# Ledger of designs, part 38: peptides against a protein of PDB entry 6IDX

Target 1, 380 residues: chain A of PDB entry 6IDX
Amino acid sequence: KELAKLSADVTFATEFINMDGIIVLTRLVESGTKLLSHYSEMLAFTLTAFLELMDHGIVSWDMVSITFIKQIAGYVSQPMVDVSILQRSLAILESMVLNSQSLYQKIAEEITVGQLISHLQVSNQEIQTYAIALINALFLKAPEDKRQDMANAFAQKHLRSIILNHVIRGNRPIKTEMAHQLYVLQVLTFNLLEERMMTKMDPNDQAQRDIIFELRRIAFDAESDPSNAPGSGTEKRKAMYTKDYKMLGFTNHINPAMDFTQTPPGMLALDNMLYLAKVHQDTYIRIVLENSSREDKHECPFGRSAIELTKMLCEILQVGELPNEGRNDYHPMFFTHDRAFEELFGICIQLLNKTWKEMRATAEDFNKVMQVVREQITRA

## One batch from the design tools (peptide; made by RFdiffusion4, then SolubleMPNN)

Design b1_p10_6_s2 (from b1_p10_6, 3 letters changed)
Fold by OpenDDE base, seed 3:
Structure b1_p10_6_s2 (fold): chain B 380 residues (1-380), chain A 10 residues (1-10)
Amino acid sequence: as target 1 above (380 residues)
Amino acid sequence: SLKLTPFSFE
């Protein structure tokens, strides 16, 4: 206990480390020996002293043994009654992950996100916070391939559901620390969109062109009886498609693929459009047809609007940026929807379309509409 | 504050 308190002092820490004191603490953890009276209390103070000593940055985190890591991971992965040990163990693992890529690799082998999720189901908000903090650390330090795997995993759905039910809808006010960790998790999850945001469409890729064609089909052919596909010659078909792509509001109505060559938002805009068209088909068709039937030059160009909105949402959500310290603004919708970004896009495109009508905008007003929509989104 | 009010899935 006194050691844990004194370990916060840098002068004491320096002297204690010079006496190999930290090695003694690590050996106490490594031994796992429950032979001492008050073992749990002693261990909790040992872990506190270890954290405080390491926080001075005098000793590299890489000095810790694999046995030490396994013991600490064991306190997190195994059912323990002692909340104090669990809390300190989560904090140690977080610090290890954040400070050493080598330790990240070792910890990622010993602990699963699924095991950490179990610590979110408790009533202790501090344990919940440290569990999310460790998840965030693991996510932040993961290689890109592993981050994508973590995002696609059923574990992420389960994580969001548990956070929603046990943290957000919990009977306790969310503290600032928890709100920050929820913000961090949100940012790290939206950063997975960066690859798609920076992916240019290849105008020669037939599969990508088929997606654009599918957008056209959903908008214009879904109501047409399949029987009246007129055997009209290849030229009439090309002219028809050019008209359809103009009605869809693409800037390049001859080759809409060219609209997706700009990054950001690249292919992410096409993903959003396709999601809207498939998941919210009635909304998509309504937006497209309402604007395509206008002869008054007040048509809202869906394709252009969807691209610029996707870009704007990426800017607002800071896609590709690291989480900022002191930020605690999280969106509950992120935890209610598996595809929260695409759902946000679907809400915002309706807002854009409404705002366009209310402003009686023309194509010349496009940037003004986008500015108003940005302000509406950011004030919400 | 993007208070995306949880749509009441009531």
Scores: peptide ipSAE 0.013, ipTM 0.502, DockQ to the pose 0.025; fails the geometry check
Fold by OpenDDE base, seed 4:
Structure b1_p10_6_s2 (fold): chain B 380 residues (1-380), chain A 10 residues (1-10)
Amino acid sequence: as target 1 above (380 residues)
Amino acid sequence: SLKLTPFSFE
């Protein structure tokens, strides 16, 4: 207990470390010896002292043994551990993951995100916070392949559901620390969109062009049997497509693929448009047809708006950016839907279309509308 | 190194 308090002092820590005191603490954990009276209390203080000593940055985290890691991981993976030990163990693992890629690899072998999710089902918000913090650390330090797997996994859906039910909809106010961890989780999850955001459309890729054609088909040919293969009557069809792409509000009416060559938002904008068109077809058709039937120069260009809105949402959500320590803002909708980004886009594109109408905007007012929409989104 | 959680065991 005294050691745990004194370990916060840098002078004491330096002297204690110079005496190999930290090695003694690690050996106490490694031994796992439950024979002592007050073992749990002693262990809690040992782990506290270890954390405080390591926080001085005098000793590398790589000094820890695999046995130590397994013991700490054991305290997190076992269901009936003292809350004080669990909290400190989560914190130690977080620090290990954050400070060493080699320790990350070892910890990722010993602990699953599913085990960490179990610690979110408790009423203790501190345990919940440390569990999310460790999940965030693992997610941050994961190689891209594993990060995508973690994101696509049932684990993330389950994680979102558990957070929604036990944290966000909990009877307790969310503390700043928890809000920060929820923000971090949100940022790290939206960073998975970075690849698509930075992917340029290839105007020569037929499959990508077929998506743009599908957007046109859904908007204008919703009653037409898909069996009408694009085969006969090429010139009249090209002229028709140019008109349709203009009505869709693409900047390049001849080759809409060119609108997706700019990164950001690249292909991510096309993904959002396709999602809207397929999942919210009535909304999509309404937005397109309402603007395509206008002859008053007050048409909202859907294609251009969708691209710039996607870019704006990426900026607001900090896609491709590291989490900021000063930010605690999270969006509850992120935890309510699996396709939260695309759903957010679908809400925001309707807001944009509404705002455009209310402002009686023309194409010259586009940037002003986008500024107003940005303010509306960021204040919501 | 992103320090995600301030450790306070007070």
Scores: peptide ipSAE 0.008, ipTM 0.480, DockQ to the pose 0.116
Fold by OpenDDE base, seed 1:
Order: sequence, then C-alpha cells, then structure tokens
Structure b1_p10_6_s2 (fold): chain B 380 residues (1-380), chain A 10 residues (1-10)
Amino acid sequence: as target 1 above (380 residues)
Amino acid sequence: SLKLTPFSFE
C-alpha cells in the first residue's frame, strides 16, 4: 500500500527500479499464489505499484514475461475477479498494448473483444471506461486485416449495442474519461473508411460504371416500365445519358466516373450516393428531381455536392487521423446505426440541398454554400 | 440547428 503511493514519485521510482524492485513485483504476479491471506488486496496494491512505476517510462514494457501477461489477461478473462484487480489489470493491458507491438501480439492471443464487452455490462463506469480503452488500444495497434475483422459487422453491432444500452442510455452522467474513449472508438471506426476514401474509381471497371448507371436508373427510370426503353440508336442513348448525368449534377456529364478519380473522397462518395439511392430512395429521387426540373440556374448539382460533402465529412470526422487526447466529442448516432457515416451523409445532403435553396445559390456560390454547410454541421 | 442529436433517428 505504501509502495503503491510512493511509486507515483519519480525519485522513489528511480531508486526502487535501480534496486530491481519492479522485478520483485512482476514475480509476485507471476507466482499466482492465491493461498495468502489478503491476496486480493496485496495483488491490487502490487498492480498499482507496478503501473505507477512503469508510467515513469524508465523501464521498457518489453521486460515483462509471457507468464506475467497470462496472469493479467487471466484476471480480465475470469468472471470471479475483484473489481479493484480487474480495473488495474485492464489499465496494465492497455498500457502494454499502447507501448509495445510485441506485447500487443501476445495480449491479442490471450483475450478477445467479446471478453472485454462483458465488462461493459456492469454498473461501474470506471470498469466500462478501462474496458473501452483496452478495446481502443487493441483496435489502434491491430494490423489492417485484424482491424477489419474487429470491425466485422457482428462484433461491432454487439459492441455498439452494449455501449448504447449500458453507457449512453445509462441513467448516469458520462464522465470526461468515458466520453474521450467513446470519441476514440468513433475515430478509429471512421478510420476504416480511409481505404474507400483513398480508392480511385477505375473508369474502365464495368461494375463501378454500373453503379453510376444504377444511380441514373433509380432517379429517372424507377417509375418507367422497363418495356418503354426507347430502341434509339447508340448515339442517341449516349446523348440521353449525358443529359441524365448533367441532371444528376456530375461535373463530367460525359463520363461521371472521372468525378470519382479524385482522392479523397474517391469511391466513398459513390458508396454514400448508392446507399442514399437504395436505402432512402424517396429522398434521393426527390433531391435529384427537384434540381433536374429547374431551369433558373439555381439547380443544386447533386453529384458534385455529394462528392464535396463526403470529402467535407471526412475532414470534419478526421478520417485517417489519430485520435487527439484532449477531445471528448462523440456522436451518439454512431452507436444507433450500423451505417452511421452513410446516414450522416443522408442527413447532411438534405441540409446542403435546403441551404442551397435558402441561399438561392448558383454554381458560382458552390464554395460559399459548402462553407455555410460546414459551419452548420460543426455547430450541430 | 440540425440536431445531429440521437433523437432524430429514433
């Protein structure tokens, strides 16, 4: 107990470490000897002293044994552990994951996100915070393939559902530390969009071109019986499609695929447009047709707007950036929807269309409209 | 004010 308090002092820590004191603490954990009277209290103070000593950065985290890691992971994976031991074990594992890629690999073999999710189903917000912090650390340090697997629909839905039900919808104020961890989780999850954001459309890929054609079909052919496709020659069809792509508000009316070659937002903009067209079809058709029927130069170019809005949302959400330590601004919508980014896009594109109308904007006002929309989104 | 608040999706 006194050691745990003194270990916060850098002078004491330096001397204690020089006396191999930290090695003694690690051996106490490694021994796993549950037969001692007051074992739980002794262990809780040992883990506190260990963490405080390591936080001085004097000793490398790589000094810990595999036996030590297995013991700490065992305290997190076993259901009948004292809350004080569990909290410290979560914090130690987080620090291990953050400070050593070698330790991350070993820890990722010993614990699952599913086991950590069980620690969210408690009334203790401190335990919930450390559990999310460890999930975030594991997600941050995971290689790309494993991050995608961790992000796979079932684990994410379950994690988001549990956070929503046990943290966000809890009858208690969310503390700053928890809000920060929710922010970090949001940032790390939105960073999975980076691949699509940086993927250029291939104008020669027929499957990608068929998506653009599907956007046209949904907007203009959804009410037309497939029987009335006019048998007009290939040139008249090309001219018709060019008109349709102009009405959709693409910058390149001849080859809209060229609008998706810019990264960011690349293919992510097309994903958002397709999601809107399929999931919110009435909203999509309304936005497109309201602008396609205008001859007053006040038409909002949907295609261009969708691309620039997707880029703006990526900038606002800091897609591809590491989470900042001082931020705690999380969006609860992230936990209510499986496709929260696409839903956010669907709201923001309606806002953009409304703001364009209210400003009586023309194509020359485009950047000014986008600036106003940015301010509206960031103040919301 | 676009309430990007959770209430607009429930």
Scores: peptide ipSAE 0.014, ipTM 0.517, DockQ to the pose 0.023
Fold by OpenDDE base, seed 5:
Structure b1_p10_6_s2 (fold): chain B 380 residues (1-380), chain A 10 residues (1-10)
Amino acid sequence: as target 1 above (380 residues)
Amino acid sequence: SLKLTPFSFE
């Protein structure tokens, strides 16, 4: 206990480390010997002293043995009654993951996100905070392939559900530390969109072109009996499609694929449009047809608007940026839905279309409308 | 009124 308190002092830490004192602490953990009458209390203080000593940055985290890692991971993966040991073990694992890629690899083999989710089901907000902090550390340090796997829809859905029910909707006020970890988790989750945001459309990729064609089909052919597909020559069909792509509000109405070659938002904008068209078909068709029937200069270009809105949402959500220290602004909405970004897009595109109408905007007012929409989104 | 209401930090 006294050692744990003194270990917070840099002078004491330096002297204690020079005496190989930290090695003694690691060996106490590695031994796992439950023979002491006050083992749990002693272990809690040992882990506290170890963490405080390591936080001085005098000793590399890579000094820890695989046996030590397994013991600490064991305290997190096993049903443990001692909250203090669990808390310190989560904090040690977080620090190991953050400070060493080698330790991350070892820890990621010993602990699953599923095991950490179990620690969110408790009423103790401190345990919940450290569990989310460790999840965040694992997500942050994961290689891209593993990050996507960790982001598997099932694990994420379960994590989001547990956070929503046991943290956000909990009977306790959210502390600043928890709010920060929820913010971090949100940022890291939206950073999974970075790949799509930075993916340029290939205008020669037929599968990607078929998505644009599907957007046209959903907007214009859903009400047309397939019998009225005029059997007129290939040129009239091309001219018809060019008109349809103009009515969809693409900048390049001859080849809409060119509108998705800019990154950001690249293919992420097309993903949002397709999601809107499939999941919110009535909303999509309404937005498109309301603007396609206008012979006045007040038509809202859906395609251009969707691209620029996707880019704006990426900027607002800081997609591709690391989480900032001291921020605690999280959005509960992002924990309620599996496709929260696309749903946000669907809300915001309706807001944009409404704002465009209210402003009686023309194509020349596009940037002004986008600025007003940005203010509306950021004040919400 | 699409109240983007979910941002109550309360």
Scores: peptide ipSAE 0.013, ipTM 0.515, DockQ to the pose 0.024

Design b1_p10_6_s3 (from b1_p10_6, 4 letters changed)
Fold by OpenDDE base, seed 5:
Structure b1_p10_6_s3 (fold): chain B 380 residues (1-380), chain A 10 residues (1-10)
Amino acid sequence: as target 1 above (380 residues)
Amino acid sequence: SLKLTPASFE
């Protein structure tokens, strides 16, 4: 207990470390010896002293043994562990993950996000906070392949559901520390969009061009069997498609693929458009047809608007930026749906279309409409 | 035609 308190002092820490004191603490954890009447209390203070000593940055986190990691991971994975031990064990694992890629690899083998989700189902907000903090650390330090796997996993759906039900909709006010961890998780989740945001469309890729053609088909040929897509369109049909792409509001109505070569938002805009067209087909068709039937120059260019809105949403959500330590502004909406970004896009594109009509906008007003929509989104 | 600014969120 006294050691744990004194370990916060850098002078004491330096002297204690110089006496190999930290090695003694690690050996106490590694031994796993439950023979002492006050083992839980002793262990809690040992883990506190270890954390406080390591926080001085005098000793590398890489000094810890695999046995130590397994013991700490064991305290997190075992049921009915003392809350004080669990809290400190989560904090130690977080620090290990953040400070060493080698330790991240070892920890990622010993614990799963699924095990950490179990600690969110408790009433203790401090435990919930440290569990999310460790999830965030693992997500931050994961290689891109594993990060995408973590995002797509059933575990991530379950994580969002548990956070929503047990944290956000909990009977207790959310503390600043928890709000920060929810913000961090939100930012890290949106950073998964960065790859698509920075992916340029290849105008020569037929598969990508077929997506644009599918957008046209859904908007204008909704009653037509997709089997009747004529491969060899006559010149008249090519000219017809150019008209359709103009009605869809693409800037390059001859080759709409060119509109997706700009990054950001690259292919992410096309993903949002396709999601809207497939999941919210009635909304998509309504927006497109309402603007395509206008001859009064008050048509909202859907394709251009979708691209610029996707870019704007990426800017608002800070896609590709690291979390800021001073921020705690999370949006509960992003924990309610698996495709929250695409759903947000679907809401915002309707808002844009409404705002365009209310403003009686023309193509010359485009930037002004986008600025108004930005203000509306950022105040909501 | 008067370009209407969207009413402020009341």
Scores: peptide ipSAE 0.012, ipTM 0.541, DockQ to the pose 0.012
Fold by OpenDDE base, seed 2:
Structure b1_p10_6_s3 (fold): chain B 380 residues (1-380), chain A 10 residues (1-10)
Amino acid sequence: as target 1 above (380 residues)
Amino acid sequence: SLKLTPASFE
């Protein structure tokens, strides 16, 4: 107990480390010797002193043994561990993951996200905070392949549901520390969109062009079987498609694929359009047909609007930026759905279409409408 | 602060 208090002092920490004191603490953890009187209390103070000593940055985190890592991971994975030990063990693992890629690899082998999710299902907000902090650390330090796997996994859907039900909708006020960790998780989740945001459409890729054709089909030929291959288009059919792409509001009516060659938002805009067309088909068809049937030059160009809105949403959500330590603003909405970005797009495109009508906008007013929509979104 | 509340999906 005294050691744990004194370990916060840098002068004491330096002298204690010079006496190999930290090695003694690690060996106490490694030994697992439950035979000592007040073992749990002693262990809790040992882990506190260890954290405080390591926070001075005098000793590399890589000094810890695999036995130490396994023992700490054991305190997180085992049921019925003392709350004080569990909390400190989560904090130690977080620090290990953040400070060492070698330790990350070892910890990622010993602990599953599923085990950490169980610590979110408790009433103790401190444990919940350290559990989500460790999840965030693991997610941040994961290689890109594993990060995408973590995002696609059932664990991520379950994680969002558990956070929503046990943290956000909990009967307790969310503390600043938890709000920060929810913000971090949100930012890390949105950063998964960066790849698609930076992916250019290949105008020569027929499969990508077929997605644009599917948008046309859903809007204008909703009752037609998708099996009618676009390939046999007579010159009249090509001229019809150019008109359809104009009615869809693409900037390049001849080759809409060119509208997706600019990054950002690249293919992410097409993903949003396709999601809207498939999941919210009635809303999509309504927006497109309402603007395609206008003869008054007040048509809202859906294709252009969808691209620029996707870009705007990426800017508002700071897609590709690292989490800021000073931020704690999270959106509960993003924990309600697995496709929350695409759903946000679907809400915002309707807002854009409404705002366009209310403003009686023309194509010349496009940037002004987008500015108003940005203000509406950011004030919501 | 974007108050994107869950009510936007309800």
Scores: peptide ipSAE 0.008, ipTM 0.520, DockQ to the pose 0.028
Fold by OpenDDE base, seed 3:
Structure b1_p10_6_s3 (fold): chain B 380 residues (1-380), chain A 10 residues (1-10)
Amino acid sequence: as target 1 above (380 residues)
Amino acid sequence: SLKLTPASFE
């Protein structure tokens, strides 16, 4: 107990480390000798002292044995561990993962995200915080191939549901530390959109062009029996499509695929538009048709607006950026739905369309509307 | 912190 308290002092830590004291602590954990009276209390203080000593950065985390890692991982994976031991074990594993790629590999073999989810189902916020912190560390340090697998796994849907129900909707205030870990998890989750955000559309890819054609079909042909497509010649059909793409608010009315060649937001904007058109079809059709029928130059260009809004949302959500230690701003809505980014896009595109009307905007006011919408989104 | 709930924009 006194050692754990003194270990917070850098002068004491330096002297204790110079005496190989940290090695003695690691060996005590490695021994697993439960035969001692008050073993759990002694172990909790040992783990505290170990953390405090390591936090000084004097000793490399790579000094720990595989036996030590297995013992700590064992305290996290076993259901009947003392809360004080569990908390410190989660914190030790987090620090190990963050500070050593070699330790990450070993820890990733000993523990699963599924085991960590069980520690979110408790009333102790400190345990929940360290469990999310360890999940975040594992996600951050995972190779890109494994990150995508972790992201796509049923574990993420379950993880989001558990976080929503047991953390965010809990009957207690969220502390700053938990808010930070939720922010980190949010940033890491949105970084999975980076690939699509940086993917350029190929204007010559017919399959990608067919998606744009599907957006046109949903907007303008939803009530038209496919049998009554008038046999108008190929040129008249091309001219009609150019008009439709203008009504959709694309910048390039001849080849809308060119609007998706800029990265960011690349193909991610098209993904959002297609999601809106398929999942929120009535909202999509309403927005497109309301602006397509205007002759007063106050039409909101849907295609351009969707692209620039997607880019803006990526900037606001810091897609492709590392989490900042000073931030704790998280959005609870991102834990409510599997496709929360696309749902946010669907809300924000309606806000943009409303704001455009309220401002009586023209094409020249586009950037001003986007600034107002940015302020509305960031203040919400 | 306006909860951007879908209902706040209907």
Scores: peptide ipSAE 0.007, ipTM 0.487, DockQ to the pose 0.023; fails the geometry check
Fold by OpenDDE base, seed 4:
Structure b1_p10_6_s3 (fold): chain B 380 residues (1-380), chain A 10 residues (1-10)
Amino acid sequence: as target 1 above (380 residues)
Amino acid sequence: SLKLTPASFE
């Protein structure tokens, strides 16, 4: 207990480390010997002292043994561990993951996100915070392939649901530390959109062109059977498609694929449009047809608007940016749906279309409408 | 009919 308290002092820590004190603490954990009276209390103070000593940055985290890692991971994976031990074990694992890529690899083999989710189902917000912090650390330090796997896993869907139900909708106020970890998780989740945001459309890729054609089909030919392969169109069909792409509000009516060659938002804008068209088909058709039937120069160009809105949302949500210290602004709505970004896009595109009408905007007012919409989104 | 300005939405 006194060691744990004194370990926060850098002078004491330096002297204790110079006396191989950390090695003694690690050996106490490695031994796993439950034979001592008050073992749990002793262990909790040992882990506290270890953390406080390591936080001085005097000793590399790489000094820890695999046996130590397994013991700490064991305290996190066991269903009935003392809360004080669990808290410190989560914090130790977080620090290990953050400070050492070699330790990250070892820890990622010993623990699962599913095990960490169980620690979110408790009433203790501190345990919840440390569990999310460790998830965030694992997510941050994971290679891109593993990050995508973590995001696609049932664990992420379940994680969002558990956070929503046990943290956000809990009867307890969200503390600053938890709000920060929720912010971090949100930022790390949005960074998975970066690949698509930075992916340029290839105008020669037929599969990508078929998506644009599908947007046209859903808007204008919703009753027509998909059996007519898009490639067999006579010159009259090409001219018809150019008109349709103009009505869809693409900038390049001849080759709408060119509108997706700019990054950001690249292919992410096309993903959002396709999601809207498939999941919210009535909303999509309504927006397109309301603007396609106008001849008064007050048409809201859907295609251009969707691209610029996607870019704007990426900017607002800081897609591709690392989480900043001291930020606590998380959006509860992103925990309510698996496709929350695309759903946000669907809400915001309706807001944009409404705002365009209310402003009686023309194509010249486009940037002004976008500025108003930005303010509306950021104040919501 | 008057166009609304951005300030009309602030």
Scores: peptide ipSAE 0.010, ipTM 0.546, DockQ to the pose 0.013; fails the geometry check

